Peptides against a protein of PDB entry 5VJI. Designs and how they scored, part 62

Target 1, 62 residues: chain A of PDB entry 5VJI
Amino acid sequence: NTLVVLHKSGLLEITLKTKELIRQNQATQAELDQLKEQTQMFIEATKSRAPQAWAKLQASLT

## One batch from the design tools (peptide; made by RFdiffusion4, then SolubleMPNN)

Design b2_p26_7_s3 (from b2_p26_7, 15 letters changed)
Fold by OpenDDE base, seed 1:
Structure b2_p26_7_s3 (fold): chain B 62 residues (1-62), chain A 26 residues (1-26)
Amino acid sequence: as target 1 above (62 residues)
Amino acid sequence: MQQELQAQKAELQQQLQAAKEALAAQ
């Protein structure tokens, strides 16, 4: 049985752990990208002083 | 890699908070 061989070799554990680490990395990257976008919207709001830029920032924070 | 992304996230959070505080102090 291939699954039993994969389990006994430790390859299944490594594969599952690698999959989870990739998922966690992707989640952290998405949160980082969102924070970069929020920072950019804040910078643009401060530069333009336009109410629309502040409204866009506020909407991104909720 | 994962720890570095977490550190970068924390740094950006601190910078954004400092900028908000500086704006609120004006």
Scores: peptide ipSAE 0.023, ipTM 0.463, DockQ to the pose 0.537
Fold by OpenDDE base, seed 2:
Structure b2_p26_7_s3 (fold): chain B 62 residues (1-62), chain A 26 residues (1-26)
Amino acid sequence: as target 1 above (62 residues)
Amino acid sequence: MQQELQAQKAELQQQLQAAKEALAAQ
């Protein structure tokens, strides 16, 4: 039985743990990418000389 | 790798919060 051999060798545990680590890395990377985008939008809004952009930004912070 | 991504996320969150606070203080 291949499953029994994989379990006894520890390869099943390693495979399952690796799959979980990949999933966690993907989730953390997606959150990081979203936060980078939000930071960039904030920086661009702060560089704007348009009074309406400042008013919108201020309203988003309150 | 996972811990590094978590650290980068935490640092970026702190920087964004500091920038918001600096703007609100003006």
Scores: peptide ipSAE 0.022, ipTM 0.469, DockQ to the pose 0.523
Fold by OpenDDE base, seed 4:
Structure b2_p26_7_s3 (fold): chain B 62 residues (1-62), chain A 26 residues (1-26)
Amino acid sequence: as target 1 above (62 residues)
Amino acid sequence: MQQELQAQKAELQQQLQAAKEALAAQ
């Protein structure tokens, strides 16, 4: 049984750990990208007199 | 906050790389 071989070799554990690390990395990247976007919207809102820029920033923080 | 996310990302990337290397070595 291939699953038994993968388990006994430790490859299953490594594969599952790798998959989880990929997921965590993607989540952290998404949080970082969101923070960068919010920062950019804040900069734009401070430069712009347009109420729409503040509305977009507020919507992203809610 | 930004620095913390960058540090966490770097750690996760390092751990992922180590796991990939361990997988490739078997």
Scores: peptide ipSAE 0.035, ipTM 0.543, DockQ to the pose 0.025
Fold by OpenDDE base, seed 3:
Order: sequence, then C-alpha cells, then structure tokens
Structure b2_p26_7_s3 (fold): chain B 62 residues (1-62), chain A 26 residues (1-26)
Amino acid sequence: as target 1 above (62 residues)
Amino acid sequence: MQQELQAQKAELQQQLQAAKEALAAQ
C-alpha cells in the first residue's frame, strides 16, 4: 500500500506539515493585511477628525 | 516565516491599541 510506505518513510508527515504551514502562513498574511488596512483607515480618520492627534499617532507608529 | 508574521501582527495590534488610547485621552 503506497500510503503505508509514505507514512513509514516520513514523507507523509513532511507533506502534511508543509501543507499546514502554507495554510497557516496564508491565514496569518490575510490577518496582517487586514490589520494594516484597519490601521491606515484609523490614521486617515484621525487626521481628518482630530488633526492635533497626528503628532502623537505618528510617534506611536515609529 | 510564520513566526515573523505572528510577531508583525502582534506589533500592529499594539500600535493600533496605542493610537486608540492616544485618541481617547484627548
């Protein structure tokens, strides 16, 4: 049975782990991109509604 | 790679929280 051979050789574990790492990387990247977008929208809203906050906000991002 | 992305996510979350707190303090 090919599946038994792949399991015993460790290739199945490596393949499944690689697939899971790719999935986790894609999920984390999507969350990161969403947070970047939300941060940018918040900064722009802060600039328009409270211009005096710009210096404090900029300092917190540096 | 995965660990670095998690670290970057945590940093952005911290920056966003600090910005919200700075705005709420005005």
Scores: peptide ipSAE 0.022, ipTM 0.466, DockQ to the pose 0.417

## One batch from the design tools (peptide; made by RFdiffusion4, then SolubleMPNN)

Design b2_p27_1_s1 (from b2_p27_1, 19 letters changed)
Fold by OpenDDE base, seed 1:
Structure b2_p27_1_s1 (fold): chain B 62 residues (1-62), chain A 27 residues (1-27)
Amino acid sequence: as target 1 above (62 residues)
Amino acid sequence: SMAELEEILKKLKELQEELAKKLLEEQ
C-alpha cells in the first residue's frame, strides 16, 4: 500500500508540511505584493501634488 | 518558513540516503 509506505517513510508528513508551506508562501507573497503596490502609491503621491493620489494611498492603508 | 523548508529538505535527503542503502543491501 503506497499510503502506508509513504506514512512509514515520513514522506507523508513532509508532503503535508510542504503543502502548508506553499499556502503560507502564497499568503506572504500576496502581502508582499500589497506592500509593493502601497509603496508605489506612496512614491506617486510624493511626486504628485494631486489630492487624489494621497486619497488613493490613504484608502489602501486602511 | 525558510528554516522549516531547509529542515524538510534535510530530512528528504536523509530518507533518500537510507533508501539507497537499503536497496544496495537487498542486491
Scores: peptide ipSAE 0.033, ipTM 0.490, DockQ to the pose 0.139
Fold by OpenDDE base, seed 5:
Structure b2_p27_1_s1 (fold): chain B 62 residues (1-62), chain A 27 residues (1-27)
Amino acid sequence: as target 1 above (62 residues)
Amino acid sequence: SMAELEEILKKLKELQEELAKKLLEEQ
């Protein structure tokens, strides 16, 4: 039984932990990308002084 | 963490080496 062999060898635990770390890395990257986008909207809002740019930024934060 | 991943990869390598030894012994 492959599952039994994987469990006894410790490979199953390693595999599951690796998958979780990959998931966490992907989630962190997504948060960073969102923050970068919000930062760009903030920069544009400060430059343009247009209320629409501030509204767009506020919408992204909610 | 990256440190945890490095440790996992190290353990995986060790398991692969042990498996290779066992396969060689069976031949």
Scores: peptide ipSAE 0.034, ipTM 0.497, DockQ to the pose 0.181
Fold by OpenDDE base, seed 2:
Structure b2_p27_1_s1 (fold): chain B 62 residues (1-62), chain A 27 residues (1-27)
Amino acid sequence: as target 1 above (62 residues)
Amino acid sequence: SMAELEEILKKLKELQEELAKKLLEEQ
């Protein structure tokens, strides 16, 4: 049984840990992308003085 | 973390070496 061999060799643990690291990396990247977007909206809000830009930023933070 | 990945890669390398030794012993 391949699964048993993978478990006994330690490759199953490596595989599962690698998948988890990939998942965590993707989650962290998504958080960074969200922060970058929020930062951009903040910059635009400070430049425009338009209530709409601040409203857009407020909506993104809720 | 990067440190965890490095440790995983190290362990993988060790397994590969052990496998290679076993394969050579079977020859």
Scores: peptide ipSAE 0.034, ipTM 0.491, DockQ to the pose 0.150
Fold by OpenDDE base, seed 3:
Structure b2_p27_1_s1 (fold): chain B 62 residues (1-62), chain A 27 residues (1-27)
Amino acid sequence: as target 1 above (62 residues)
Amino acid sequence: SMAELEEILKKLKELQEELAKKLLEEQ
């Protein structure tokens, strides 16, 4: 049984842990990208005196 | 952490090489 061999060798645990870490990395990257976008909207809102830019920022923070 | 992932990947490669050697010995 391939699954038994993978389990006994430790490859299964490592493979599962690797997949989980990749997933967590992707989630963290998504959060980082969201923060970058919010930061950009904040910068634009501070540069502009336009209420629309602040409204856009406020909407992004909900 | 990314460092933990790198270490796991390194260990995975080592074990894969070991497994490959064992499989070749069994054939």
Scores: peptide ipSAE 0.041, ipTM 0.539, DockQ to the pose 0.402

Design b2_p27_1_s2 (from b2_p27_1, 19 letters changed)
Fold by OpenDDE base, seed 3:
Structure b2_p27_1_s2 (fold): chain B 62 residues (1-62), chain A 27 residues (1-27)
Amino acid sequence: as target 1 above (62 residues)
Amino acid sequence: SMKELQELLKKLEELKEKLEKELKEKL
């Protein structure tokens, strides 16, 4: 049984943990990207002094 | 964590090495 061999060899554990780590990495990367975007909107809001830019930033923080 | 992933990859490499060794010994 392939599943039994994978389990006993430790490959199944490695595979499952790797998949979980990839998922976590993707989630963390998404959060980082969101922060980068929010930072950019903040910079643009301070430069433009336009109410729309601040409104856009405010909306992104909710 | 990234450290955990690196450790798992290391373990995988060790398993690979063991299999290669066993294969070589049988040849």
Scores: peptide ipSAE 0.053, ipTM 0.544, DockQ to the pose 0.145
Fold by OpenDDE base, seed 2:
Structure b2_p27_1_s2 (fold): chain B 62 residues (1-62), chain A 27 residues (1-27)
Amino acid sequence: as target 1 above (62 residues)
Amino acid sequence: SMKELQELLKKLEELKEKLEKELKEKL
């Protein structure tokens, strides 16, 4: 059984760990991208006297 | 990392050996 051999060889463990690390990396990257976007909206809000810029930022934080 | 790659290669070699053994046993 190929799956049994994969498990006993330890390759299954490595494969699953690798997949988990990729998942975690993707999740962290998503959070980083969100923060970057929020930062940009904050910068735009500080440059503008328009209430809509602050409203946009407020919406992004929810 | 280099260590991770070496470990992967080692495991692949072990897997190859086990699969070859299994194939031989079934023939």
Scores: peptide ipSAE 0.065, ipTM 0.610, DockQ to the pose 0.205
Fold by OpenDDE base, seed 5:
Structure b2_p27_1_s2 (fold): chain B 62 residues (1-62), chain A 27 residues (1-27)
Amino acid sequence: as target 1 above (62 residues)
Amino acid sequence: SMKELQELLKKLEELKEKLEKELKEKL
């Protein structure tokens, strides 16, 4: 049985852990992208005298 | 973490090397 061989060799564990690490990396990247967007909105809000920019920032933080 | 991934890749390379060795021994 191929699955048994993969399990006993440790390859299955490596494969599963690799997939998990890739998933975590993707999740972290998504959080980073969100932070970048929020930072940009903050920058725009500080440059603007319009309350709309602050409202947009506030909405992004909820 | 990246360190964990690097370690896994190292282990994978070691397994590959073992398989190649076994294959060569059978040839």
Scores: peptide ipSAE 0.054, ipTM 0.556, DockQ to the pose 0.167
Fold by OpenDDE base, seed 1:
Structure b2_p27_1_s2 (fold): chain B 62 residues (1-62), chain A 27 residues (1-27)
Amino acid sequence: as target 1 above (62 residues)
Amino acid sequence: SMKELQELLKKLEELKEKLEKELKEKL
């Protein structure tokens, strides 16, 4: 039984923990990407007097 | 965390080495 071998070797624990870390990493990456987008909108809003740029920023923060 | 991942990779490497050693002993 492959599952038994993986458990006894300790590889199952490593695999499960690795999968959880990957999941957490993906979640953190998504938050980082969102922050990057918000930062870009902030930069654009500061460069222009266009109300649309500020509206886009506000929409991203709310 | 990255530290945890590194520790897991270390353990995996140790397991690999043990397995290779056992295989070599049986050959």
Scores: peptide ipSAE 0.053, ipTM 0.550, DockQ to the pose 0.151

Design b2_p27_1_s3 (from b2_p27_1, 19 letters changed)
Fold by OpenDDE base, seed 1:
Structure b2_p27_1_s3 (fold): chain B 62 residues (1-62), chain A 27 residues (1-27)
Amino acid sequence: as target 1 above (62 residues)
Amino acid sequence: SMKELEEILKKLKELEEKLKKELEELL
């Protein structure tokens, strides 16, 4: 079957590694986006006297 | 015959599509 052929050719390992790299890339991108959002909220909180901005930042860290 | 060749090519194409779908399922 195709799975056996992929395994014997080494393409299964490459495919699985690629899948894992895609997953890791997506996870890292999500973390980066979250950090960017948190950074923006921090910047807004430092510019604002309103407690709402700090509350938003706190909520993002929980 | 030409008909047999066409059938072989058709089957090959089907196998290629199956392989592609299986690969997509693995990813």
Scores: peptide ipSAE 0.033, ipTM 0.532, DockQ to the pose 0.038
Fold by OpenDDE base, seed 5:
Structure b2_p27_1_s3 (fold): chain B 62 residues (1-62), chain A 27 residues (1-27)
Amino acid sequence: as target 1 above (62 residues)
Amino acid sequence: SMKELEEILKKLKELEEKLKKELEELL
């Protein structure tokens, strides 16, 4: 069985660890993108001094 | 013989392809 060979060689563990690292990287990237968007809304709110921009930021933080 | 070596190489190639497919399915 190919899976048994992969397990005994240690390649299965490496593969599963790599998959988990890819997943974690994707999750971290999503959080980073969200933070970038929130930061942009904050910058726009401070520039415009308009209630609408602050309302948009408030909605993003909830 | 050369024929025996060709058969061994064929089997090794088949095993390589199976390993590759299973690895891709796990990722």
Scores: peptide ipSAE 0.039, ipTM 0.559, DockQ to the pose 0.039
Fold by OpenDDE base, seed 2:
Structure b2_p27_1_s3 (fold): chain B 62 residues (1-62), chain A 27 residues (1-27)
Amino acid sequence: as target 1 above (62 residues)
Amino acid sequence: SMKELEEILKKLKELEEKLKKELEELL
């Protein structure tokens, strides 16, 4: 069947590797986005004299 | 012809191996 052919040809492995690369890229991007958000909250906390801004930052670090 | 098909399949397999190596280097 087609699955056996894909496996024996190596195409299945390439497909799975590609999917894994996409997954890893997405995970790295999510971590980067989280860091960007935390950085923004830090910036806002430094600009604000309100304790709530620091509380928001603290909550994001949990 | 059957020979032409075999050559196409051979070239396809070579391309697959190249892509495989490139992906492995990225991981």
Scores: peptide ipSAE 0.042, ipTM 0.521, DockQ to the pose 0.035
Fold by OpenDDE base, seed 4:
Structure b2_p27_1_s3 (fold): chain B 62 residues (1-62), chain A 27 residues (1-27)
Amino acid sequence: as target 1 above (62 residues)
Amino acid sequence: SMKELEEILKKLKELEEKLKKELEELL
């Protein structure tokens, strides 16, 4: 059957490893995006001196 | 007999569906 062929060829292992790497990449990208957002909020807070901007940043860090 | 063949084919089809499900879960 197809599953046995995939397993014996090593393609299944490669596929599963690739899937895991994609998952890890997505997780890392999400963390990076969060950091970028926090950085932007920090920049805006420093520019505006608005309490609301600092409150927003503080909320994002909790 | 035809009945025996039908039962064998049914079992093979069930096995095929199980293997397909396992593949879909892994991929």
Scores: peptide ipSAE 0.040, ipTM 0.560, DockQ to the pose 0.024

Design b2_p27_1_s4 (from b2_p27_1, 20 letters changed)
Fold by OpenDDE base, seed 5:
Structure b2_p27_1_s4 (fold): chain B 62 residues (1-62), chain A 27 residues (1-27)
Amino acid sequence: as target 1 above (62 residues)
Amino acid sequence: SMEELEEILKKLKELEEELAEEQKKLE
C-alpha cells in the first residue's frame, strides 16, 4: 500500500508536520497583525487629546 | 508552496480512503 510506504519513508510525517507549521505560522501572523494594529491605535491615542482614540484602544485590548 | 501542500494532502486523503476500503474488505 502506497500509504504504508509513505509512512515508512517518513514523508507522511514531514507532510503532516509541514501542515501544522503552516497553521501555526498563520496563527502567529494573525497575532502579530493584531499587535501592529494595537500599536497603531496607541500611537494615535498619544497624538490625540480626544478621548475617543483612547476608548478605541481600550476596546481593542478587551 | 501551500497550494502544493494542499494538493499533497488531498492525495493523502484519497489514499487513506482507499486504505480504509481495503481494510474493510479484509474484515
Scores: peptide ipSAE 0.036, ipTM 0.572, DockQ to the pose 0.116
Fold by OpenDDE base, seed 1:
Parts: structure tokens; C-alpha cells; sequence
Structure b2_p27_1_s4 (fold): chain B 62 residues (1-62), chain A 27 residues (1-27)
């Protein structure tokens, strides 16, 4: 079985670890993008001084 | 490249499915 050969060679472990690292990188990038969006909402809230903009920001932080 | 890795992962998934099918036949 090819899967058994991949396991015994160590390539399966490397592949799975690489997959996990990519997943973690994607998750971290998503968190970073969310923080950037929240920062933008904060900037817009301070500029507009509108209650609606602050309400939107508050909703994003919950 | 990321495309090459995606292809490897796709093939790995196919092999896992084949293994599962063979295991099911042996049970």
C-alpha cells in the first residue's frame, strides 16, 4: 500500500506537518486581517464622530 | 509551490479514501 510506504518513509509526517503549518498560517492571517478591519472601523469612527460608526465598531469587538 | 502542495494533498486524500475502502472490504 502506497500510504504505508509514505508513512514508513517519514514523508507522510512531513506532509501532515506542512499542512498543519499552512493551516496555522492561514488562521493567523485571518486574525491579522480582522484586526486591520477593526482598526479601520476605529479610524472611521473617530473621523465621523457618528454614533452609528461607534456602534458598528463595538459590535465587531464582541 | 502552493499549487504543487495542493496537488500532493489531493493525492494523499485519494489514497486515504482508497485505504478506507480496502479496510472496509476486509472487515
Amino acid sequence: as target 1 above (62 residues)
Amino acid sequence: SMEELEEILKKLKELEEELAEEQKKLE
Scores: peptide ipSAE 0.033, ipTM 0.555, DockQ to the pose 0.109
Fold by OpenDDE base, seed 3:
Structure b2_p27_1_s4 (fold): chain B 62 residues (1-62), chain A 27 residues (1-27)
Amino acid sequence: as target 1 above (62 residues)
Amino acid sequence: SMEELEEILKKLKELEEELAEEQKKLE
């Protein structure tokens, strides 16, 4: 079976590790995008005295 | 490339299914 050959060669482990690293990278990127959005809402809230801007920021942090 | 890796993963999944079927036949 070719799967056995992939396992014995170590290529299976490398492939699975690469898949996991890609997943982690995607998760980290999503967190960064969320932080950027929250930062933008914070900037808008600081520029405005409107309670709606602060309410929106608060909702994003819950 | 990402596309190449996705293709490799697809082939691995197919091989896993084939292995499972072969194991089932031995039972």
Scores: peptide ipSAE 0.034, ipTM 0.562, DockQ to the pose 0.107
Fold by OpenDDE base, seed 4:
Structure b2_p27_1_s4 (fold): chain B 62 residues (1-62), chain A 27 residues (1-27)
Amino acid sequence: as target 1 above (62 residues)
Amino acid sequence: SMEELEEILKKLKELEEELAEEQKKLE
């Protein structure tokens, strides 16, 4: 069947690898976005005398 | 594109199911 042809041609492997790479890229992007948010909280905490900003940052890092 | 990949993956899933059914019939 078609799946056997895809397997033998190597296209199945490429497709599956591509799927995995996209998944990993999405996960990495999510981590990057989280880090950016944490960085922003850090910047705000350093500028602020408000203990709430530090508490918020600390909560994000735990 | 992501949409194209999703379509490919959908078709791949269908083909996997068809293969499984065919294999089951041969057993």
Scores: peptide ipSAE 0.035, ipTM 0.575, DockQ to the pose 0.115

Design b2_p27_2_s1 (from b2_p27_2, 17 letters changed)
Fold by OpenDDE base, seed 4:
Structure b2_p27_2_s1 (fold): chain B 62 residues (1-62), chain A 27 residues (1-27)
Amino acid sequence: as target 1 above (62 residues)
Amino acid sequence: NIEALEKVKKIEEETKEELEQAKKALA
């Protein structure tokens, strides 16, 4: 069957590794996006000097 | 996450090598 052929050809292993690579990349990207958001809130807090902006930043860090 | 990046790099290199071997097998 198709699964046996894919396994014997090595394509199944490549596919599985590629999927794992994508998953790990997505996880790392999510962490990066979170840091970017926190950085943006920090920048906005410094610009506005408003307590609410700092409160928002603090909430994001918890 | 540095550890995650290292794992990604390792998997990427292994996948690249296996892909090259597969290409040779199909040629």
Scores: peptide ipSAE 0.048, ipTM 0.537, DockQ to the pose 0.032
Fold by OpenDDE base, seed 2:
Structure b2_p27_2_s1 (fold): chain B 62 residues (1-62), chain A 27 residues (1-27)
Amino acid sequence: as target 1 above (62 residues)
Amino acid sequence: NIEALEKVKKIEEETKEELEQAKKALA
């Protein structure tokens, strides 16, 4: 049984911890990407007098 | 997300310790 061997060797715990690290890293990266996009929309809104740009930014922040 | 980063750091340290223990077990 591969699962039993992995558990006894400690590799299962390491694997599960690694998977959790990857998951949390991906979640944090997604938040960072969202912030980057919002920042870009903010920059575009400040460069233009178009209310559409501000509306787009506001929609992204909700 | 500071809390997420703290959790990642904690898990990273735990994983490193477990990896070192595994390496010692193989020696």
Scores: peptide ipSAE 0.047, ipTM 0.535, DockQ to the pose 0.031
Fold by OpenDDE base, seed 3:
Structure b2_p27_2_s1 (fold): chain B 62 residues (1-62), chain A 27 residues (1-27)
Amino acid sequence: as target 1 above (62 residues)
Amino acid sequence: NIEALEKVKKIEEETKEELEQAKKALA
């Protein structure tokens, strides 16, 4: 039984921890991507001086 | 993610300890 072997060797625990780490990394990456997007909107707002650009930025922060 | 890195470090240390115990068991 592969599952029993994995459990006895400790690899099951490592596998489960690795899966959790991957999940956490994905969540962190999503936050980073959001910040990058918000930064881009901020840059565009500062360049255009258009009210719509600032409104878009404000909407992204809510 | 600092917490994730800490968990990896913990796993690494546990693995090293297990390896050391295995070496002792073979001597």
Scores: peptide ipSAE 0.039, ipTM 0.486, DockQ to the pose 0.028
Fold by OpenDDE base, seed 1:
Structure b2_p27_2_s1 (fold): chain B 62 residues (1-62), chain A 27 residues (1-27)
Amino acid sequence: as target 1 above (62 residues)
Amino acid sequence: NIEALEKVKKIEEETKEELEQAKKALA
């Protein structure tokens, strides 16, 4: 049984911890991506007099 | 998320230690 072998070798624990690291990293990356998007909308809103751009920015902040 | 980063860091250090133990076991 591969699972038993992985457990006995300690590789299962390492693998599970690695997967958890990836999961948490992905969550942090998603927050960063959201901030990047909001920043981009802010930049676009400042460049435009169009109310639509500001509306988009406001929607992203809610 | 600072809390998430702290957890990631902790798990990373634990994983490194376990990896070293695994290397010793295989040597």
Scores: peptide ipSAE 0.051, ipTM 0.542, DockQ to the pose 0.031

Design b2_p27_2_s2 (from b2_p27_2, 18 letters changed)
Fold by OpenDDE base, seed 2:
Structure b2_p27_2_s2 (fold): chain B 62 residues (1-62), chain A 27 residues (1-27)
Amino acid sequence: as target 1 above (62 residues)
Amino acid sequence: NQEALEEVQKVLEETKEELKKAQEALA
């Protein structure tokens, strides 16, 4: 069957490793997006000088 | 992030090695 052929050819291992790379890339991208959002909140907090903006930033960091 | 990057690099190198082996098997 296809699974046996993929395993014997080594393509299964490559596929699984590729999937893991994609997963890790997605996780890293999510962290990056979160950091970007936090950075934006920080910028807004510094501009507004409003306590609620800092509170919002603080909440995002926890 | 640093640990995640290192893990990605590790898996990337392993994948490259596996790909190389696969290519050699086809030659």
Scores: peptide ipSAE 0.030, ipTM 0.526, DockQ to the pose 0.030
Fold by OpenDDE base, seed 1:
Structure b2_p27_2_s2 (fold): chain B 62 residues (1-62), chain A 27 residues (1-27)
Amino acid sequence: as target 1 above (62 residues)
Amino acid sequence: NQEALEEVQKVLEETKEELKKAQEALA
């Protein structure tokens, strides 16, 4: 079957490693997006004197 | 056997393409 061929050829390991790298990239991108969002909230908090803006930022950090 | 190998190759190529897209998204 496909799995046996994949394993015997060594491509299974490569495929799994590639998928893991994709996962890691996705995780890194998510962290980057989080930082971007936090940065935006920080900017908004500095522009606004409204307590809710700082509360929103604080909530995102916890 | 030939079909199975082709399927594996397809999956591998798709995975590589997805990896490339992910890398481009991070750049």
Scores: peptide ipSAE 0.032, ipTM 0.525, DockQ to the pose 0.743
Fold by OpenDDE base, seed 3:
Order: sequence, then structure tokens, then C-alpha cells
Structure b2_p27_2_s2 (fold): chain B 62 residues (1-62), chain A 27 residues (1-27)
Amino acid sequence: as target 1 above (62 residues)
Amino acid sequence: NQEALEEVQKVLEETKEELKKAQEALA
């Protein structure tokens, strides 16, 4: 079966490792996207004197 | 990564299904 073949060939370990790496990559990408969003809010806050923009930024950082 | 993820997920799901069947056979 697939499990036996994967195990004997060493591909099971590789597959599991690949899955973990993809997961880590996705987590890192999510953090990056969050940072990009926060950066955009910061830019908007600096362009606007509206307290609402700063409040939105502050809320995103908590 | 999306295509690679899908391929890995496919293999893992198939493996999980076969493992489940094996576990059920041992129960």
C-alpha cells in the first residue's frame, strides 16, 4: 500500500517534512501579510489627522 | 506552494485512508 511504499522509500518522511515546511511557510506568509496591513494602516494614519485612523492602527497592534 | 501543497495533501489523505483501514482491520 501507499504507506508501506512511502515508508520503505523514505518518501513518507520527506512528505511529512514537506507538509511541515509548507505549514511554516504559510504561517510566515500570514505574519508578513499582517505586517503589510499594519504598514498600510500606519501610512494612512500618517496621511490623516483623523483620530479614527490612529485608533484603527492601535487596535491592529493589540 | 499551492500545487505542491495539494499534491502533498493528496498523498497524505490517501495514506491516512489506508492507515485507517489497516487500523480497523487490527481492531
Scores: peptide ipSAE 0.051, ipTM 0.647, DockQ to the pose 0.038
Fold by OpenDDE base, seed 4:
Structure b2_p27_2_s2 (fold): chain B 62 residues (1-62), chain A 27 residues (1-27)
Amino acid sequence: as target 1 above (62 residues)
Amino acid sequence: NQEALEEVQKVLEETKEELKKAQEALA
């Protein structure tokens, strides 16, 4: 069984761990992107007199 | 990141196929 061979060789563990690390990296990147977007909306709100800009920012924080 | 994940999956599948072929060759 090839799966058994991969498991015994340690390659399966390494591959699965690598996949998990990539997944975690994706999750962290998503959080970072969200923060960047919120920051951008904050900057735009400070530059704008439009109440909708602040409303949009508030919505993003909820 | 998505591309990297896909690459890892590809390597895994290729490795499995190669091992299968090797196993069949030794049978």
Scores: peptide ipSAE 0.051, ipTM 0.620, DockQ to the pose 0.039

